# Ledger of designs, part 4: peptides against a protein of PDB entry 5EFW

Target 1, 141 residues: chain A of PDB entry 5EFW
Amino acid sequence: TTLERIEKNFVITDPRLPDNPIIFASDSFLQLTEYSREEILGRNARFLQGPETDRATVRKIRDAIDNQTEVTVQLINYTKSGKKFWNLFHLQPMRDQKGDVQYFIGVQLDGTEHVRDAAEREGVMLIKKTAENIDEAAKEL

## One batch from the design tools (peptide; aimed at target 1 L17 G42)

Design b1_p9_6_s3 (made by RFdiffusion4, then SolubleMPNN; from b1_p9_6, 4 letters changed)
Fold by OpenDDE base, seed 2:
Structure b1_p9_6_s3 (fold): chain B 141 residues (1-141), chain A 9 residues (1-9)
Amino acid sequence: as target 1 above (141 residues)
Amino acid sequence: LEEVIEKFL
């Protein structure tokens, strides 16, 4: 399945470029966030943050980038129009054949509600599986 | 992936 055919909310970022910019975004991600592709390509994904975004959660994302590890968190994000939503977010590194980090894959849950307990666990499993499918599809290109 | 990036950049 080609990367463009994955009907999920995701981005790919390049940590080898200054400020780890978005280099790919799914159509579903653009619809969710109310941005055009041109508005987000070449930018760091931090533009989704706002006043109620938890700064300790943002630090966990930063630490995962710096340490080249995966992370799963829930945080308040904002659309272009300023609408708040809960984002169940998973981030993982995409590695080359040498094991070096080439990109990061960021996946957002389809729902905008704060999820807990069993629903959170199910959502985490779904976004992790989606990230693996993106990793496989991106390595074929 | 590089071909996809070149299409969008």
Scores: peptide ipSAE 0.037, ipTM 0.689, DockQ to the pose 0.268
OpenDDE base, seeds 1, 3, 4, 5: peptide ipSAE 0.035, 0.037, 0.033, 0.034; ipTM 0.675, 0.693, 0.672, 0.677

Design b1_p9_7 (made by RFdiffusion4)
Pose (drawn by RFdiffusion4):
Structure b1_p9_7 (pose): chain A 141 residues (1-141), chain P 9 residues (1-9)
Amino acid sequence: as target 1 above (141 residues)
Amino acid sequence: KLEVTELET
């Protein structure tokens, strides 16, 4: 299917279920994070976080979800085995024709450090176009 | 953790 043909790291969550769980995770996201589908479907994506994760950054994500809007941030995430990576992360809601939120889309891009300038602009462009591709691929669900 | 249906288009 088209959703499965999207070669990027992403997860989709359902805010209408308690604690906003993951209902779909990309093949690339699972192998990047070393988790399986059985392990993480039904879990909130906060399991990616740990000791060196910036708390105010996590707060900006919580607030954006509460307000039902988009956010782009960078933060430290961990794989299942505990390896550290920087995550250039973009979040956006999918809405129906009346504007009601159906799901959240999250797209991840791994790095070894915080990026800025042109490197950040390119990464943001890639993850925002991917989110639009996901929204278009999942509009009937 | 919750029991969920994964998406298929």

Design b1_p9_7_s1 (made by RFdiffusion4, then SolubleMPNN; from b1_p9_7, 4 letters changed)
Fold by OpenDDE base, seed 5:
Structure b1_p9_7_s1 (fold): chain B 141 residues (1-141), chain A 9 residues (1-9)
Amino acid sequence: as target 1 above (141 residues)
Amino acid sequence: MLEVEELKV
């Protein structure tokens, strides 16, 4: 599908299902996180969090979901093997023709370090553009 | 009972 051809780290979640589970994950996201598709689908994305994940940053993500808004944050996530990575994360709602939220799109830019200044701005532009491409591709399915 | 704040990613 057009969605499957997007070579970026992303997930789609369904807020209409209990606990807003992941319903789609890109191959790159599986590679980044070291999980299989079967280990991820039907789960809330919280399994990427760990001891050094900032709880105030996670609350910003929760608030954006509850308020049906977009958010961009940077947080520590963990792979299946327990490796830490910095996740420059963008989340936005995907809406139907009536304006009702159908899904959330989550895009991840991974890094070994916290990105700042110009590098952060570049990363934010990239993940936001990726989210728009996913939104358009998902409407064609 | 520690309410584990179920934090969504």
Scores: peptide ipSAE 0.038, ipTM 0.685, DockQ to the pose 0.043
OpenDDE base, seeds 1, 2, 3, 4: peptide ipSAE 0.040, 0.036, 0.043, 0.037; ipTM 0.708, 0.688, 0.720, 0.686; seeds 1, 2, 3 fail the geometry check

Design b1_p9_7_s2 (made by RFdiffusion4, then SolubleMPNN; from b1_p9_7, 3 letters changed)
Fold by OpenDDE base, seed 4:
Structure b1_p9_7_s2 (fold): chain B 141 residues (1-141), chain A 9 residues (1-9)
Amino acid sequence: as target 1 above (141 residues)
Amino acid sequence: MLEVEELKT
């Protein structure tokens, strides 16, 4: 699909299902996180969190979901093997023609480094643009 | 990464 051709780290979640599970994950996301597709589909993305994941940052993500808004944050996530990485994460709702939220799009920066200043701004622009591309591609499905 | 405690929609 056009969606599958987007070579970026992303997931799509379904807030209309219990616990807002991942319903799509890019190959790059699977590589980043060291999970198989079968291991993550149908699960809430919270499995990426661990001891050093900032709970206040997680609350910002939750608030954005609850309020059906976008958010961009950096947080510690963990791979399947337990490796920590910095996740520059952008979340935004995908809306239908009526304006109702159908899905959430979650995009992760290609890098796993903690980014600051100009590099953070560049990364934010990139992941936001990627989210828009995903939104467009998902509407064609 | 993402966390939801309850079905919101």
Scores: peptide ipSAE 0.040, ipTM 0.694, DockQ to the pose 0.060
OpenDDE base, seeds 1, 2, 3, 5: peptide ipSAE 0.032, 0.033, 0.040, 0.038; ipTM 0.685, 0.688, 0.720, 0.710; seeds 1, 2, 3, 5 fail the geometry check

Design b1_p9_7_s3 (made by RFdiffusion4, then SolubleMPNN; from b1_p9_7, 3 letters changed)
Fold by OpenDDE base, seed 4:
Structure b1_p9_7_s3 (fold): chain B 141 residues (1-141), chain A 9 residues (1-9)
Amino acid sequence: as target 1 above (141 residues)
Amino acid sequence: MLEVKELEV
């Protein structure tokens, strides 16, 4: 689809389905994570977590989903091959015309390194702007 | 409407 070809790392999840599964993933996200589309569709994004993933950070993501709010965090994730990477992750709800949450947009920074200070702020601005662009593009579908 | 591809497993 046109949405799949957006050259950013992102997923869309459906909180109305059991366990808030990934219903869409960009080609870049598949490349980053080393998964096929078939391996990740219908699954909760928690498969990216591993031993060094901070559980307090994972709770912040869960709380944002449960409260239907946005969150931005950095956490250790793992590729299919078990390679660790730092994920600067932004999540926000996608709302319908009534204001009801339909989906969540999850955006990952293009870089896999831990970012701090000015680089973190720049990355946060980028992934937030990317999420807004995805929200706009997905509302036209 | 985002088509959920129901993976026919």
Scores: peptide ipSAE 0.022, ipTM 0.600, DockQ to the pose 0.099
OpenDDE base, seeds 1, 2, 3, 5: peptide ipSAE 0.020, 0.022, 0.020, 0.021; ipTM 0.579, 0.604, 0.576, 0.614

Design b1_p9_7_s4 (made by RFdiffusion4, then SolubleMPNN; from b1_p9_7, 4 letters changed)
Fold by OpenDDE base, seed 3:
Structure b1_p9_7_s4 (fold): chain B 141 residues (1-141), chain A 9 residues (1-9)
Amino acid sequence: as target 1 above (141 residues)
Amino acid sequence: MLEVEELKA
């Protein structure tokens, strides 16, 4: 599918299902997180969080979901093997023609450190552009 | 991993 051709780290979740589970994960996302597709589908993405994940940042994500808005944050995530990485994360709702939220798109940019300044701005532009591409591709589903 | 709040990251 067109969605499968997007070579970026992303997931699509379904807020209309219990606990807003992942319903699609890109191959790159699976590689990044070290999980199989079977381990990911049907689960809430909170499994990526760990001891050093900032709770206030997580709350910003929760608020965005509850309010059906977009958000961009950086937070520590963990791979299946327990490796930490800084994740520049962008979340946005996917809406239907009526404006109702159908899905959420989550895009991840991994790094060894918290990116700042120009690097952060560049990363934000990249993941937001990616999210728009995903939104367009997902309309074909 | 920790199962806390919703996170798509």
Scores: peptide ipSAE 0.043, ipTM 0.725, DockQ to the pose 0.063; fails the geometry check
OpenDDE base, seeds 1, 2, 4, 5: peptide ipSAE 0.039, 0.033, 0.039, 0.037; ipTM 0.716, 0.688, 0.719, 0.699; seeds 1, 2, 4, 5 fail the geometry check

Design b1_p9_8 (made by RFdiffusion4)
Pose (drawn by RFdiffusion4):
Structure b1_p9_8 (pose): chain A 141 residues (1-141), chain P 9 residues (1-9)
Amino acid sequence: as target 1 above (141 residues)
Amino acid sequence: SVIEPKPDD
């Protein structure tokens, strides 16, 4: 299917279920994070976080979800085995024609450090176009 | 597919 043909890291969550769980995870996201589908479907994506994760950054994500809007941030995430990576992360809601939120889309891009300038602009462009592709691929669900 | 929520570990 088209959703499965999207070669990027991403997860989709359902805010209408308690604690906003993951209902779909891309093949690339699972292999990057070393988790399986059986392990993480039904879990909130916060399991990616750990000791060196910036709390205020996590707060900006919490607030954006509460307000049902987009956010783009960078933060430290961990794989299942505990390896550290920087995550250039973009979040956006999918809405129906009346504007009601159906799901959240999250797109991840791995790095070894915080990026800025042109490197950040390129990464943001990639992850925002991917989110639009995901929205278009999942509009009937 | 239906996906049920899981609690935190």

Design b1_p9_8_s1 (made by RFdiffusion4, then SolubleMPNN; from b1_p9_8, 6 letters changed)
Fold by OpenDDE base, seed 4:
Structure b1_p9_8_s1 (fold): chain B 141 residues (1-141), chain A 9 residues (1-9)
Amino acid sequence: as target 1 above (141 residues)
Amino acid sequence: MVVLPQPAE
């Protein structure tokens, strides 16, 4: 689909379903994580975590979901093959016209390096902008 | 990316 082929790494999850599963993933995200679409749709994105994933950072993500707020973090994730990568990750809720949360948008920065300082700020700006674009494009879901 | 529900791991 058009949404699926957006050249950014992102997923959309449905918190109204049990375990807040991924309901949409971009082609780039699949390439990044080495999963097929069939392998991840309907699953919670926690499968990207591994031994070196920082638990405190994971808790920040959990808190954001629980509080229905946005968050931006960097954390170690793992590809299907077990390869570690640094994930600059932004999550934000997608709300309906009534203001109720319908979905969450998760955006991952292009590349897998741990970014700092100006590079991190630039990346954050980019993934936030991307999330807003996805929000607009995905309102028809 | 990590998306955790209420229970979470």
Scores: peptide ipSAE 0.047, ipTM 0.742, DockQ to the pose 0.085
OpenDDE base, seeds 1, 2, 3, 5: peptide ipSAE 0.048, 0.051, 0.051, 0.050; ipTM 0.747, 0.748, 0.750, 0.748; seeds 1, 2, 3, 5 fail the geometry check

Design b1_p9_8_s2 (made by RFdiffusion4, then SolubleMPNN; from b1_p9_8, 6 letters changed)
Fold by OpenDDE base, seed 4:
Structure b1_p9_8_s2 (fold): chain B 141 residues (1-141), chain A 9 residues (1-9)
Amino acid sequence: as target 1 above (141 residues)
Amino acid sequence: EVVLPQPEE
């Protein structure tokens, strides 16, 4: 599919299902996180969090979901093997023709290191653009 | 208990 051809780290979640589970994950995302597709489909993305994940940042994500808005944050996530990585994460709602939220798109920067300043701005622009591409691709499906 | 709708991806 067009969606499957997007070679970026991303997931799509369904807030209309209990606990807003992941319903789609890109191959790159699976590679990044070291999970199989079977391990993550149907699960809430919270499994990526760990001891050093900043709770205030997580709350920002929660608030964005609750308010059906977009957010961009950078937080520590963990791979299946327990490796920490910095996740520059962008979340935005995908709306239907009526304007109702159908899904959330979550995009992760290709890099796993903490980024600052110009690099962060560049990364933010990239993941936002990616999210828009995903939004468009998903609508075409 | 804290349940996050979608905390992160």
Scores: peptide ipSAE 0.051, ipTM 0.751, DockQ to the pose 0.064; fails the geometry check
OpenDDE base, seeds 1, 2, 3, 5: peptide ipSAE 0.045, 0.050, 0.046, 0.048; ipTM 0.737, 0.745, 0.718, 0.745; seeds 1, 2, 3, 5 fail the geometry check

Design b1_p9_8_s3 (made by RFdiffusion4, then SolubleMPNN; from b1_p9_8, 6 letters changed)
Fold by OpenDDE base, seed 3:
Structure b1_p9_8_s3 (fold): chain B 141 residues (1-141), chain A 9 residues (1-9)
Amino acid sequence: as target 1 above (141 residues)
Amino acid sequence: MVVLPQPEE
């Protein structure tokens, strides 16, 4: 789809379906994670987690989902082949005209390293802007 | 309970 071809790392999930599955994934996200689209559509994104993924950080994501708020974190994720990468991750709800949450947008920084200081601030700004762009684009589909 | 774009396993 046009949305899936946006040249950023992102997914869209549907909290109205059981287990909040991924319903859209960008080509870049698939490349980053080494999964095919068929392998991840309909699945919860927890498959990116592994042994070194910080549980407290995951809980922050869970809290944001439960509270229908946005969150930005860095956490260890794993590719299909088991390679670790640092994921600067931003999540925010996509709301309908009534203000009800329809979807969540998850944006991953285009990088595999833990970023700090100015680089982190820049990355956060970028992924937040990306999420807003995706929100707008998704409404047009 | 909303399950995550990266929930706890």
Scores: peptide ipSAE 0.070, ipTM 0.757, DockQ to the pose 0.090
OpenDDE base, seeds 1, 2, 4, 5: peptide ipSAE 0.055, 0.053, 0.070, 0.053; ipTM 0.750, 0.737, 0.760, 0.748; seeds 1, 4 fail the geometry check

Design b1_p9_8_s4 (made by RFdiffusion4, then SolubleMPNN; from b1_p9_8, 7 letters changed)
Fold by OpenDDE base, seed 1:
Structure b1_p9_8_s4 (fold): chain B 141 residues (1-141), chain A 9 residues (1-9)
Amino acid sequence: as target 1 above (141 residues)
Amino acid sequence: EFVAPQPEE
């Protein structure tokens, strides 16, 4: 789809399906994580976690999903080959016209380094803006 | 229950 070809790292998940699986992934996301589209569609994004992923940070993500709110965190994720990378991750709900959550949009910073201070602020602004653009584009889903 | 993109196991 046109959505899947957006040149940003993102996924869309469907909380109305069992285990909130990924239903769309951008080409850039696939490249970053070293997975094929076939390997990730229909799966919960937890497969990106590993031994050094901070569990408290993961709980923040879970809480945001449960509460249907947005969250921005940095956490260690792993590629298919097992390489660690820092994921500056923003999650927000996509709502329908009634205000009900239809999807979640997850956006990842292009870089794989832990970012701090001004660089982190810039990254957060970018991924949030990207999420809004995806939200608008995803209305066609 | 809503499970996060990257929820706890």
Scores: peptide ipSAE 0.135, ipTM 0.790, DockQ to the pose 0.089; fails the geometry check
OpenDDE base, seeds 2, 3, 4, 5: peptide ipSAE 0.125, 0.133, 0.098, 0.132; ipTM 0.786, 0.793, 0.780, 0.778; seeds 2, 3, 4, 5 fail the geometry check

## One batch from the design tools (peptide; aimed at target 1 I12 F24)

Design b1_p10_1 (made by RFdiffusion4)
Pose (drawn by RFdiffusion4):
Structure b1_p10_1 (pose): chain A 141 residues (1-141), chain P 10 residues (1-10)
Amino acid sequence: as target 1 above (141 residues)
Amino acid sequence: SWGPDIDDYD
């Protein structure tokens, strides 16, 4: 299917279920994070967080979800085995024609450090185009 | 609202 042909890291969550769980995770996301589908479907994506994760950054994500809007931030995430990586993360809701939120889309891009300038602009462009591709691929669900 | 909880870490 088209959703499965998207070669990027991403997860989709359902905010209408308690605690906004993951209902779909890309093949690339699972192998990057070392988790399986059985392990993480039904879980909130906060399991990616840990000791060196910036609390105020997590707070900006929480607030954006409360307000039902988009956000782009960078933060420290961990794999299943505990390896650290920087995550250039973009979040956006999928809405129906009346504007009601159906799902959240999250797209991840791994790095070894915080990026800025041209490197950040390129990474943001990649993850925002991918989110639009995901939205278009999942509009009937 | 759907704001996720924020966890604490050591």

Design b1_p10_1_s1 (made by RFdiffusion4, then SolubleMPNN; from b1_p10_1, 8 letters changed)
Fold by OpenDDE base, seed 2:
Structure b1_p10_1_s1 (fold): chain B 141 residues (1-141), chain A 10 residues (1-10)
Amino acid sequence: as target 1 above (141 residues)
Amino acid sequence: GVGPPLEEFE
């Protein structure tokens, strides 16, 4: 499908199901996080958090979900093996024709360091553009 | 129905 052809790190979650579980994960996301698809689907994405994940940043994500708005943050995530990485993360709702939220789209840009300045701006533009592409492709869901 | 999730996401 068009969605499956998007070679970026992303997930789609369903807030209409208990605990807003991941219902789709890109191959790149699986590779990044070192999880299998079976280990990912049906779970809330919080499993990526760990000891050094900033709780205030996580709260910003939570607030965006609760308010059904978009947010862009950068936070420490962990792979299955426990490897830390900086996640430049963008979240936005996917709405139906009535304007109701159907899904959330989460796009991840991974890095070994906290990106700043021009690099961050470029990354933000990239992940937001990716999210828009996913939104269009995900209409098949 | 559409409802906001109560838990965190990343």
Scores: peptide ipSAE 0.031, ipTM 0.664, DockQ to the pose 0.142
OpenDDE base, seeds 1, 3, 4, 5: peptide ipSAE 0.033, 0.036, 0.031, 0.037; ipTM 0.675, 0.685, 0.655, 0.676; seeds 1, 3, 5 fail the geometry check

Design b1_p10_1_s2 (made by RFdiffusion4, then SolubleMPNN; from b1_p10_1, 8 letters changed)
Fold by OpenDDE base, seed 2:
Structure b1_p10_1_s2 (fold): chain B 141 residues (1-141), chain A 10 residues (1-10)
Amino acid sequence: as target 1 above (141 residues)
Amino acid sequence: GVGPALEEFE
């Protein structure tokens, strides 16, 4: 499918199901996080958090979901093996033809370094563009 | 609400 051909790090979650679980994960996301698809589908993405993940930043994500808005943050995440990485993360709702939220799209920048200034701005533009491509490709969900 | 955050601590 067109969705499966997007070679970026991303997940799609379903807030209409208990605990807003991941319902789709890209191959690149699995490679980045070191999880299999079976280990991820049906779970909330909180498993990526760890000791150094900033709780205030996580609250920004929670607020965005509660308010059905988009947000872009940078936070520490952990792979299955426990390796830390900086995640420039963008989240936005996917709406149906009536305007109701049916899914959330989460996009992660490929890099593992904390980015600032021009590099951060460039990364934000990239992941936002990716999210729009995913939105178009995921209309069949 | 639409459910819990994508990456929130429990």
Scores: peptide ipSAE 0.047, ipTM 0.713, DockQ to the pose 0.354
OpenDDE base, seeds 1, 3, 4, 5: peptide ipSAE 0.043, 0.057, 0.043, 0.043; ipTM 0.726, 0.731, 0.697, 0.704; seeds 1, 3, 4, 5 fail the geometry check

Design b1_p10_1_s3 (made by RFdiffusion4, then SolubleMPNN; from b1_p10_1, 8 letters changed)
Fold by OpenDDE base, seed 3:
Structure b1_p10_1_s3 (fold): chain B 141 residues (1-141), chain A 10 residues (1-10)
Amino acid sequence: as target 1 above (141 residues)
Amino acid sequence: GAGPALEEFE
């Protein structure tokens, strides 16, 4: 499918199901996080969090979901094997023709460190553009 | 492995 051809780190979640579970994960996302598709489908994405994940940043994500808005943050995430990485993360709602939220799109840009300045701006532009591409492709869902 | 869960989504 068009969605499957997007070679970026992303997931799609369903807020209409209990606990807003992941319903789609890109191959790159699976490679990044070291999980199999079977291990993550149907689960909330919070499994990526760990000891050094900033709670205030996570709350910003929660607020965006509750308010059905987009948000862009950087936070520490963990792979299945426990490796830490800085995740420049963008979340935005996917709406139907009536304007109701159907899904959320989460795009991840991994890095060894917190990105700043021009690198951060470039990353933000990239993940936001990716999210728009996913939104268009996901119309096939 | 993966650390403790905090809030939803990430």
Scores: peptide ipSAE 0.048, ipTM 0.721, DockQ to the pose 0.137
OpenDDE base, seeds 1, 2, 4, 5: peptide ipSAE 0.045, 0.047, 0.046, 0.039; ipTM 0.724, 0.719, 0.718, 0.685; seeds 1, 2, 5 fail the geometry check

Design b1_p10_1_s4 (made by RFdiffusion4, then SolubleMPNN; from b1_p10_1, 8 letters changed)
Fold by OpenDDE base, seed 3:
Structure b1_p10_1_s4 (fold): chain B 141 residues (1-141), chain A 10 residues (1-10)
Amino acid sequence: as target 1 above (141 residues)
Amino acid sequence: GVGPELLEFE
């Protein structure tokens, strides 16, 4: 789809379906994570987590979903082949005209290290802007 | 293969 061809790392999930599964994934996301679209559609994105993924950070993500709020964190994720990467991750709800949550948008900025200071601020601005662009694009489809 | 499932999201 046009949405899936947006040249950024992102997924859209559906909290109204069991276990908040991924319903859209960008080509870039698939390339980053080394999964095919068929392998991830219908699954919760937690499969990207692994042994070194900080549980407290994951809890922040879960809390944001439960509370229907946005969150920005950095955490270790794993590709299909088991490669670790630092994921500057932003999650935000996509709401309808009534304000009800329809979907969640997850944007990933991958890196080889924990990003700090100016680089972190730059990354946060980028992924938040990306999320807003995705929100707008998704509403038009 | 696919990674382990931990809590809720990525």
Scores: peptide ipSAE 0.038, ipTM 0.693, DockQ to the pose 0.179
OpenDDE base, seeds 1, 2, 4, 5: peptide ipSAE 0.036, 0.036, 0.034, 0.033; ipTM 0.701, 0.697, 0.677, 0.661; seeds 1, 4, 5 fail the geometry check

Design b1_p10_2 (made by RFdiffusion4)
Pose (drawn by RFdiffusion4):
Formats: structure tokens, sequence, C-alpha cells
Structure b1_p10_2 (pose): chain A 141 residues (1-141), chain P 10 residues (1-10)
């Protein structure tokens, strides 16, 4: 299917279920994070976080979800085995024609450090176009 | 897959 043909890291969550769980995770996201589908479907994506994760940054994500809007941030995430990576992360809601939120889309891009300038602009462009592709691919669900 | 997983969780 088209959703499965999207070669990027992403997860989709359902805010209408308690604690906004993951209902779909990309093949690339699972292998990057070393988790399986059986392990993480039904879980909130906060499991990616740990000791060196910036709390104010996590706060900005919490607020954006509460307000039902988009956010782009960078933060430290961990794989299942505990390896550290920087995550250039973009979040956006999928809405129906009346504007009601159906799901959240999250797209991840791994790095070894915080990026800025042109490197950040390119990464943001890649993850925002992918989110639009995901929204278009899942509009009937 | 998304709808099946949502139904399983419900």
Amino acid sequence: as target 1 above (141 residues)
Amino acid sequence: AMLAERERLE
C-alpha cells in the first residue's frame, strides 16, 4: 500500500484512545529504534525519552498536542538497547473536512548532534514533505 | 493496518 511505500521514519497515533497510543509505525522507524511492532503498538511514544532528554522540549510537544497544532523540535532519544541519537522531530494532526483531529503524525530524522543553519533547513523540508505524504496516504482511515 | 490496530485496542 501507499502508506507502506513511504520510506521514512514515522509513527501515527490516535488521540481518541486513552493516552494517545501509536497505531502504526513505519518499517524504518522500528529498525532505527530496535523495537518490534508487538512491543510498541498501543504505547505512547514517550518511551523514546530518557535521562539526557531536555524536559522543556518535551513540554513544547505536550503543549502543541494539547492545542492540536504542529511543532518542530530537536531532542535526545534512545534506542531499545540504550544508544543515544538526536531526533529532528515534526508533529502534525490529521483532520477531516470539518477540522476535527483524527490522528497525530510524527516524523523522525536521526542525527549525531543538534543541527542548525542550512543542515536544519534541509532536514525540516524533508520531514514536512513526508508528513504531507503520510496525510495524503491515510486520508480515508 | 491502522484501523485493525485501533479496533484491537478498543

Design b1_p10_2_s1 (made by RFdiffusion4, then SolubleMPNN; from b1_p10_2, 6 letters changed)
Fold by OpenDDE base, seed 2:
Structure b1_p10_2_s1 (fold): chain B 141 residues (1-141), chain A 10 residues (1-10)
Amino acid sequence: as target 1 above (141 residues)
Amino acid sequence: MILENRKELE
């Protein structure tokens, strides 16, 4: 499918299901996080959080979901093996023709380094553009 | 350790 052809780190979640579970994950995302598709489908993505994940930043994500808005943050996440990495993360709702939220799109920047200034701006632009591409492709869901 | 929160995406 067109969605499967997008070679970026991303997930799609379904807020209409209990606990807003992941319903799609890109191959790159699985490689980044070291999980299999079977391990993460149907789960809330909070399993990526760990001891050093900033709770205030997580609250920003939660607020965006609750308010059905987009957000861009950078936070510590953990792989299945426990490896800590910085995640420049963008989340935005996917709406139907009526304007109702159907899904959320989460995009993760390539790499594991904390980015600042120009590098961060470039990364933000990239993941936002990626999210728009996913939004269009995911209409097939 | 995994942080459990309400409805976060990551």
Scores: peptide ipSAE 0.039, ipTM 0.697, DockQ to the pose 0.045
OpenDDE base, seeds 1, 3, 4, 5: peptide ipSAE 0.039, 0.034, 0.039, 0.038; ipTM 0.698, 0.690, 0.692, 0.689; seeds 1, 4, 5 fail the geometry check

Design b1_p10_2_s2 (made by RFdiffusion4, then SolubleMPNN; from b1_p10_2, 6 letters changed)
Fold by OpenDDE base, seed 3:
Structure b1_p10_2_s2 (fold): chain B 141 residues (1-141), chain A 10 residues (1-10)
Amino acid sequence: as target 1 above (141 residues)
Amino acid sequence: MILENRKKLE
């Protein structure tokens, strides 16, 4: 499918299901996080959080979901093996033709470093663009 | 580590 052809780090969640579980994960995302598809499908993405994950940043993500808005943040996430990495993360709702939220799209920058300044701006632009591409492709779902 | 949240990707 068009969605499967997008070679970026991303997941799609379904807020219409209990606990807003992941319903799609790209191959790159699985590779980055060290999880298998079977391990994460049907689960809420909170398993990526850990001891050094900033709670205030997590709250920003929660607020965006609750308010059905987009947000872009950087936060510490953890792989299955416990390895820490910086996640430049963009979240946005995918709406149906009626304007109702159908899914949430989460995109992570390919890099794992804490990026600043021009590099951050470039990364943000990239992941936002990627999210839009996913939005279009996800219409096949 | 799973925390009490609804958020995505984390």
Scores: peptide ipSAE 0.040, ipTM 0.709, DockQ to the pose 0.050; fails the geometry check
OpenDDE base, seeds 1, 2, 4, 5: peptide ipSAE 0.037, 0.040, 0.036, 0.032; ipTM 0.681, 0.691, 0.688, 0.680; seeds 1, 2, 4, 5 fail the geometry check

